# Peptides against a protein of PDB entry 5KEZ, part 113

Target 1, 320 residues: chain A of PDB entry 5KEZ
Amino acid sequence: NVAIYNPFRPWWERYQPVSYKLCTRSGNEDEFRNMVTRCNNVGVRIYVDAVINHMCGNAVSAGTSSTCGSYFNPGSRDFPAVPYSGWDFNDGKCKTGSGDIENYNDATQVRDCRLTGLLDLALEKDYVRSKIAEYMNHLIDIGVAGFRLDASKHMWPGDIKAILDKLHNLNSNWFPAGSKPFIYQEVIDLGGEPIKSSDYFGNGRVTEFKYGAKLGTVIRKWNGEKMSYLKNWGEGWGFVPSDRALVFVDNHDNQRGHGAGGASILTFWDARLYKMAVGFMLAHPYGFTRVMSSYRWPRQFQNGNDVNDWVGPPNNNGVI

## One batch from the design tools (peptide; made by RFdiffusion4, then SolubleMPNN)

Design b2_p17_4_s2 (from b2_p17_4, 12 letters changed)
Fold by OpenDDE base, seed 3:
Structure b2_p17_4_s2 (fold): chain B 320 residues (1-320), chain A 17 residues (1-17)
Amino acid sequence: as target 1 above (320 residues)
Amino acid sequence: SLPPYLQRLKARYEATF
């Protein structure tokens, strides 16, 4: 991915890929293989956060400032380490003036335009699908158990399916023969927009962002919410079917959120309430649970915003 | 100012709550 130095190596640089090389601030491919093997050998499975909707931001300077030193040129859509070129992006398909998503009530914009400047891959192309599948299959062959598909809301479900249909079975050294990768898709569906979580049920589980937000309001006793209202928690609250839901109290994004919805999210900063929420989540049968492990950073609020929300985990000069 | 993921998430949460 892009190595960003202003601010200094933020956590979110990881979501601006320039190649599919397993060579990042977390380590090289050999170290990754070693970790996956050691984890699998003790029954701990690895699921990869796969960033396949886009490459890096369109305004990033061309050069070799990347975690594996690969050259890239966002301006010309040149990512030779893949390789991608201008033919592999949705620039011509997006009809907005900016090239970015401007109206989230337009499903076509949400899928075909750039997410805040991130170069949007043309996932309708078999070439692009195949390059992504090759990346994911390499990980599967190493021994990962599945994937979080980043920014799934911004990909057409059919394109995702086409990629998933190219995937290998899981590595038989650790998984039963014929096992399929576990797929969960990041879809932010809080209602009011045309794209629905149900659009993605056919590909695997989906993130249920209503879960942490609503649970936060209840445990915080906001708006007259009571714990007794959790009696029909899950589908009774309008959440997706349990067998399609991946649930969580917080994630790396919304623990840094603000505003009415963002403020409801419980995090380690509110230790007591957070433990209550996580405990409830783990005890309740609804959905597939995910527990967050994060870190403290020097939060500095200015005009309602944490100006240090970019801060990554403890690191050595940007290397984790 | 905000990274893209925070921008999109912020917008969705503020619209809902």
Scores: peptide ipSAE 0.034, ipTM 0.675, DockQ to the pose 0.076
Fold by OpenDDE base, seed 5:
Structure b2_p17_4_s2 (fold): chain B 320 residues (1-320), chain A 17 residues (1-17)
Amino acid sequence: as target 1 above (320 residues)
Amino acid sequence: SLPPYLQRLKARYEATF
């Protein structure tokens, strides 16, 4: 991915890929393979956060400032390490003046335009699908159990399916023959927008962001809400079907006050209430649960926003 | 228009080194 130095090596640089090389601040491919093997051998499965909707930001300068030293040129859409070229992006499909998503009530913009400047891949193209599938299959062959599909809301469900249909069965060294990768898709659906979580049920599970948001309001006792109202928690609260839901109290985005959920989201900063929420989540049968493991950073609020929300995991001058 | 939370994301993801 792109190496960002302003701010200094933020967490979100990881979501600006320039190649599908397993070569990042977390380690190289050999180290990753070793980790996956060791984890699988003790029954711990690995699910990769796969960034396949886009490459890096359009405003990033061309060069070799990347975690693996690969050259890239956002301006010309040149990513030779894949390789991608200008033919592999949705620039011609996006009809907005900026090339970015401007209206989230326009599903076509949400899918075909750039997410906050991130170069949008033409997932309708078999070439692009195949390059992504090759990346994911390499991971499957290494021994990962599945994937979180980042920014799934911004991909056409059919394009996702086309990629998934190209995937190998899981590695038979650790998984039963014929096992399929576990897929969960990040889709932010709090209502009010045309893209719905249900659009993606056919591809796998989806993130249910209503879960953490609503649980937060209840545990915080906002708006007169009571714990007794949780009697019909799950589908009764308008959440997606349990067998399609990936649930969580917080994630890396809404832990920082953005993404989805707003101020209701409980985090480790609210230790007591957070423990209550996580305990409830783990005790309740609704959905597939995900527990957050994060880190403390020096929060500094200005005008209601943490100006240090970019701070990544503990590191030594950029080295994790 | 972008939701407020995405406006902040826009500024962040467009940052350069």
Scores: peptide ipSAE 0.058, ipTM 0.770, DockQ to the pose 0.685
Fold by OpenDDE base, seed 1:
Structure b2_p17_4_s2 (fold): chain B 320 residues (1-320), chain A 17 residues (1-17)
Amino acid sequence: as target 1 above (320 residues)
Amino acid sequence: SLPPYLQRLKARYEATF
């Protein structure tokens, strides 16, 4: 991915890919392979946060300032390490003046235009689908068990399906023959926008962001909410079907505030309430649960915003 | 216009590189 130095190596640089090389501040491919093997050998499965909607931001300077030294040129849409060129992006499909999503009530903009400047891949093209599938299949062959598909809301469900149809069965060294990768899709659907979580049910599970948002309000006792109201928690609260839901109290985005779910989101910063929420989530029979593991950073609030929400996880590898 | 939940995302991706 792009190496960003201002702020200094933020967590979100990981979501600005310039190649599909497994070479980041979290480690290199050999280290990753080793970790996957060790985990699989003791029954711990790995799923990968796969960034396949886009490459890096259009405003990033061309060059080799990337975690694995790969050259890239956002201005010309040149990513030779893949390779991608200008033919592989949705610049011609996006009809907004800026090239960015300007109206989230327009589903075509949401899917065909750039998410906050991130160069939007033309996932309708078989070439692009194949390059992504190759990346994911490499991970499958290493031994991962599945994927979180980042920014799925910004991809056409049919394009995702086309990619998934190219995926290998899981590695038979650790998984039963014929096993398919576990897929869950990040779709932010809190209502009020045209794109719905149900659009993606055919591809796998979907993140239910209403879960953390609503649970936060209940645990916080906002608006007179009571724990007893959780009797029909799940579908009874208007959430997606349990067998399509991946649920969580917080994620890396909304943990930093002003994300999907807003201020109601509980985090480790609110230790007691957070423990209550996570405990309830794990005990209640709804959805597939995900537990967050995060880290402390030096929060500094200015005008209601944490100016240090960019701080990435601790890193002392001394390499990149 | 961006919905409130995406405002922070916009801010961080517009950071100086």
Scores: peptide ipSAE 0.057, ipTM 0.756, DockQ to the pose 0.725
Fold by OpenDDE base, seed 2:
Structure b2_p17_4_s2 (fold): chain B 320 residues (1-320), chain A 17 residues (1-17)
Amino acid sequence: as target 1 above (320 residues)
Amino acid sequence: SLPPYLQRLKARYEATF
C-alpha cells in the first residue's frame, strides 16, 4: 500500500493498495506464512481484510513510496506491480463531474465512481477479476480461512460473485477437503438508501451495522430504551437473517465515529457499558459474532472531531 | 481531513439518526 507520512503512517493507508504483494508494515510474505501456519496448528483461523474495490487515491504522488517499494502512478492509473493500467478502472464509466461519488442515493454512482478519490477498479472486466482472484487464491493456498470484503457496498454483487467463483477450496492441510472460504462483506445498510444488504446475501454474510448502533442506544438508555426490549433482539428488530449476519459492537471505523447516531456506538472508552454490550452479544444467539481488539490513542477533540483519529496501532517508528 | 472510510461512515450514521 501507499506509505503516507503526513500524517505519519495512519491506519487507513492500508486501504490504499498499490499492489497485492504481501509486504506491509506488518511484515513480509514469509512472516505472514509463518503466522498463518502457527495459528492454524492451534485451531486459530485467519481471515483477511481484502481491499479489492479500489487502489490508492487519485491525488497521491507517483513514485515508489509504498510498503514494498513498488512503483505506482495514480495520475496515469499505472500500477505495474499488479499490473493495472488505465483500462482497468471505471473512469470512463463514472458520469459525475468530479469522478467521485457525489450522490449516495444513486446506486450506479456508489458502485462505478471513486469512493472519496480512491481509484475505482473495473470489476466487470475478467482481467481485473482474475488478478483479484489470484491474490485471494494465493492467500487461500497459504492457509487463510476466508475474507472480509472491504467496501462491498461499492461493488456490484455480481462482480463479487464472479471473483468468488474463481476461488480455490481451502488448504487441505488444515481444512476438510472441499471447504470453501468464509466470506463476509462490509455493507453499511442502516436503511434509507438504494443499496441493501440483501443484495449481497448470495455471496456470503454481511455486516449488520444496525446491531452496534441499536445496542448502544439501549445500553445507554437513550430515548427511554430498556434492556427488556431486547427480548426479541435480532430479526425482531429488523436485522438481517441470523445466518447472513456478522455482528459486532464496534469496528475500527465506527470506533472513531462521532455525532448523531455515531455517538451511540460503544467502545472501550466507555469500559463498563462496552463490557455489557460485548457480553450481551456473546450470550445472545444471533449472527456470527466479532469481538474487537483495539488500542488507545491520544484523542484530541476540536469542534467535536478527534484530530488524531488517523493514529494507528502502537508501532516502532512506523513498523507494527 | 477525514480518511475516506471514516468520512463514509460518518455520512451514513448521520443520515440514519
Scores: peptide ipSAE 0.037, ipTM 0.689, DockQ to the pose 0.077

Design b2_p17_4_s3 (from b2_p17_4, 10 letters changed)
Fold by OpenDDE base, seed 2:
Structure b2_p17_4_s3 (fold): chain B 320 residues (1-320), chain A 17 residues (1-17)
Amino acid sequence: as target 1 above (320 residues)
Amino acid sequence: SLPAYLQRLKARYAATY
């Protein structure tokens, strides 16, 4: 991915890829392979956060300022380390004046235009699908158990399916023969938008953002809500079917106050209430549960916003 | 303009509220 130095190595630089090389602030491919092996050998499975909707921002300067030193040129859409070129992006498909998503009520814009300037990959192309599948299959071969698909809302479900159909079975050294990768898709659907989480059920599980949002209001005792109302927690609250749900109290985005769920989202900053929410989630038989493991950072609020929400994990001069 | 990271976060959740 791109190496950002202003601010200094933010967490979100990880979501601006310039190649599919396993070479980042976390280490090189050999170190990753070693980690996956050690984890698998003790029954801990690895799921990769796969950023496959886009490459880096269109405004990033061309050069070799990347975690693996790969050259890239956003201006010419040149990513030779893949390789991608101008033919592999949706610039000509997006019809907005800016090239960015301008109307989130237009599903076509949401899928075909750039998410905040991030160069949008043409996932309709078999070449692009194959390059992504090659990346994911390499990870499967190493021994990962599955994937979180980042920004799935911004990809056509059929394009995702086409990629998934190219995936190999899991590595038989650790998984039963014929095992398929576990897929969960990040789709923000709190209602009121044209894109629905149900559009993605055919590809795997989806994130249920209503879960953390609603649980937060109950635990906080907002609007007179009571714990007794959780009797029919799950589908009874309008959530997706349990077998399609990936549930969580918070994630890295909404933990920083800019994500789905608003102020109701509970985080480790509210330790007592957060432990109550996580405990309830783990005890209640709905969905596949995900527990957040995060870190503290020096928050500085200005006009209600944390100006240090860019701060990444604890590191030694940029190295994690 | 807003920082890119803030735009990303806001953009990803812009239609949510």
Scores: peptide ipSAE 0.044, ipTM 0.737, DockQ to the pose 0.093
Fold by OpenDDE base, seed 3:
Structure b2_p17_4_s3 (fold): chain B 320 residues (1-320), chain A 17 residues (1-17)
Amino acid sequence: as target 1 above (320 residues)
Amino acid sequence: SLPAYLQRLKARYAATY
């Protein structure tokens, strides 16, 4: 991915890929293989956060400032380490003036235009699908158990399916023969927009962002909410079917106040309430649960916003 | 327009471009 130095090596630089090389702030491919093997050998499975909707930001300076030193040129859509070129992006398909998503009530914009300037891959192209599948299959062959598909809301479900149909079975050294990768898709659906979580049920589980938002409201006792109202928690609250839901109290985005859920989201900053929420989530049978492991950073609020929300985990000069 | 909950995310990315 792009190495960002202003601010200094933020967590979100990981979501600006320039190649599919397993060479990042966290280590090289050999170290990753070693970790996956050691984890699998003790029954801990690895699921990769796969960023396949886009490459890096359109205005990032060209050069070799990346975690694996690969050259890239966002301006010309040149990513030779893949390789991608201008033919592999949706620049001509997006019809907005800026090239970015301007109206989230327009499903076509949401999927064909750039998410906050991130160069949008043309996932309808078999070439692009194959390059992504190659990346994911490499990970599967290493021994990962599945994937979180980042920014799934911004990909056409059929394009996702086409990629998933190219995937190998899981590595038989650790998984039963014929096992398929576990897929969960990040889809932010709080209602009110045309793209629905149900659009993605055919590909795997989906993130249920209503879960953390509503649970936070209840535990905080906002709007007269009571714990007793959780009697029909899950589908009874309008959430997706349990067998399609991946649930969580917080994630890296809404922990920082810029994801779905708003101020109701509980985090480790509110330790007591957070433990209550996580405990309830783990005890309740609804959905597939995900527990957040985060870190403290030096928050500095200015005009209601944390100017240090970019801060990544403890690191040594950018190396995690 | 972007949903309110994505405004801060947009601002972060824009600041680094």
Scores: peptide ipSAE 0.061, ipTM 0.784, DockQ to the pose 0.780
Fold by OpenDDE base, seed 5:
Structure b2_p17_4_s3 (fold): chain B 320 residues (1-320), chain A 17 residues (1-17)
Amino acid sequence: as target 1 above (320 residues)
Amino acid sequence: SLPAYLQRLKARYAATY
């Protein structure tokens, strides 16, 4: 991915890929393979956060400022380490003046235009699908159990399916023959937008962001909410079917107020309430549960915003 | 226009603009 130095190596640089090389601040491919093997050998499965909707930001300077030193040129859409070229992006498909998503009530913009400047891949192209599938298949062959598909709301469900249809069965060294990768898709659907989480049920599970948002409100006793109202928690609250839901109290985005849920989201900063929420989540049968493991950072609020929300995990001068 | 919850996200990626 892109190495960003202003701010200094933020956590979100990880979501600006320039190649599909397993060569990042987390380590190299050999180290990753070693980790996957060690984890699988003790029954711990690995699910990769796959960033396949886009490449890096359109305004990032061309060059080799990347975690693996690969050259890239956002201006010309040149990512030779893949390789991608200008033919592999949705520049001509997006009809907004800026090339970015401007109206989230327009599903075509949401899927065909750039998410906050991130170069949008033409996932309708078989070539692009194949390059992504090759990346994911390499991971499958290493021994990963499945994937979180980042920014799934910004991809057409059919394009996702086309990629998934190219995937290998899981590595038979650790998984039963014929096993398929576990897929969960990040879709932010709190209502009010045309794209629905149900659009993606055919590809796998989806994130249920209403879960953390509503649970936070209840635990905080906001708006007269009571714990007794959780009697019909799950589908009774308008959430997606349990067998399609991946649930969580918080994630890295809404922990920083960047995404769905707003101030209702409980985090480790609210330790007591957070423990209550996580405990409830783990005890309740609804959905597939995900527990957050995070870190403290020096929060500094200015005008209601944490100016240090970019701070990544503990590191030594950029080295994790 | 961007939904309110995405405003901060946009700001986070300001370096990409």
Scores: peptide ipSAE 0.064, ipTM 0.785, DockQ to the pose 0.675
Fold by OpenDDE base, seed 1:
Structure b2_p17_4_s3 (fold): chain B 320 residues (1-320), chain A 17 residues (1-17)
Amino acid sequence: as target 1 above (320 residues)
Amino acid sequence: SLPAYLQRLKARYAATY
């Protein structure tokens, strides 16, 4: 991915890919392979956060300032390490003045325009689908069990399906023959927008962002909410079907107050309430559960915003 | 318009080197 130095190596640089090489501040491919093997050998499975909707930001300077040293040029849409070129992006498809998503009530913009400046891949193209599938298949062959598909609401469900149809069965060294990768799609659907979680049910599970948002309000006792109201927690609260839901109390975005869920989201910063929420989530039989493992950073609030919400995880990998 | 929760993301993701 792009190496960002201002601020210094933020967490979100990881979501600005310039190649599909497995060399980042989290480690190199050998280290990753070793970790996957060791985890699989003790029954711990690995699911990769796959960033396949986009490449890096359009405003990032061209050059080799990347975690694997790969050259890239956002201005010309040149990512030779893949390779991608200008033909592989939705620049001509997006009709907004900025090239960015401007109206989230326009599903076409949401899927064909750039998410906050991130160069939007033309997933309608078989070439692009194949390059992504190659990346994911490499991971499958290493031994991962599945994927979180980042920014899925920004991809057409049919394009995702086309990619998934290209995927290998899981590595038979650790998984039963014929096993398929576990897929869950990040779709932010809190209502009020045209793109719905149900659009993606055919591809796998979907993140249920209403879960953390609503649970937060209940445990915080907002709006007169009571724990007893959780008796029909799940579908009874208007959430997606349990067999389609991936549920969580917080994620890396809303933990920093700028993801789906707003101020209701509980995090480790609210230790007691957070433990209650996570405990309830694990106890209640709704959805596939995900527990957050995060880190402390030096929060500094200015005008209600944490100016240090960029701080990445602890790292000692040095120059990469 | 952008949802409120994406406003903070915009500044970060669009950042240059």
Scores: peptide ipSAE 0.058, ipTM 0.775, DockQ to the pose 0.697

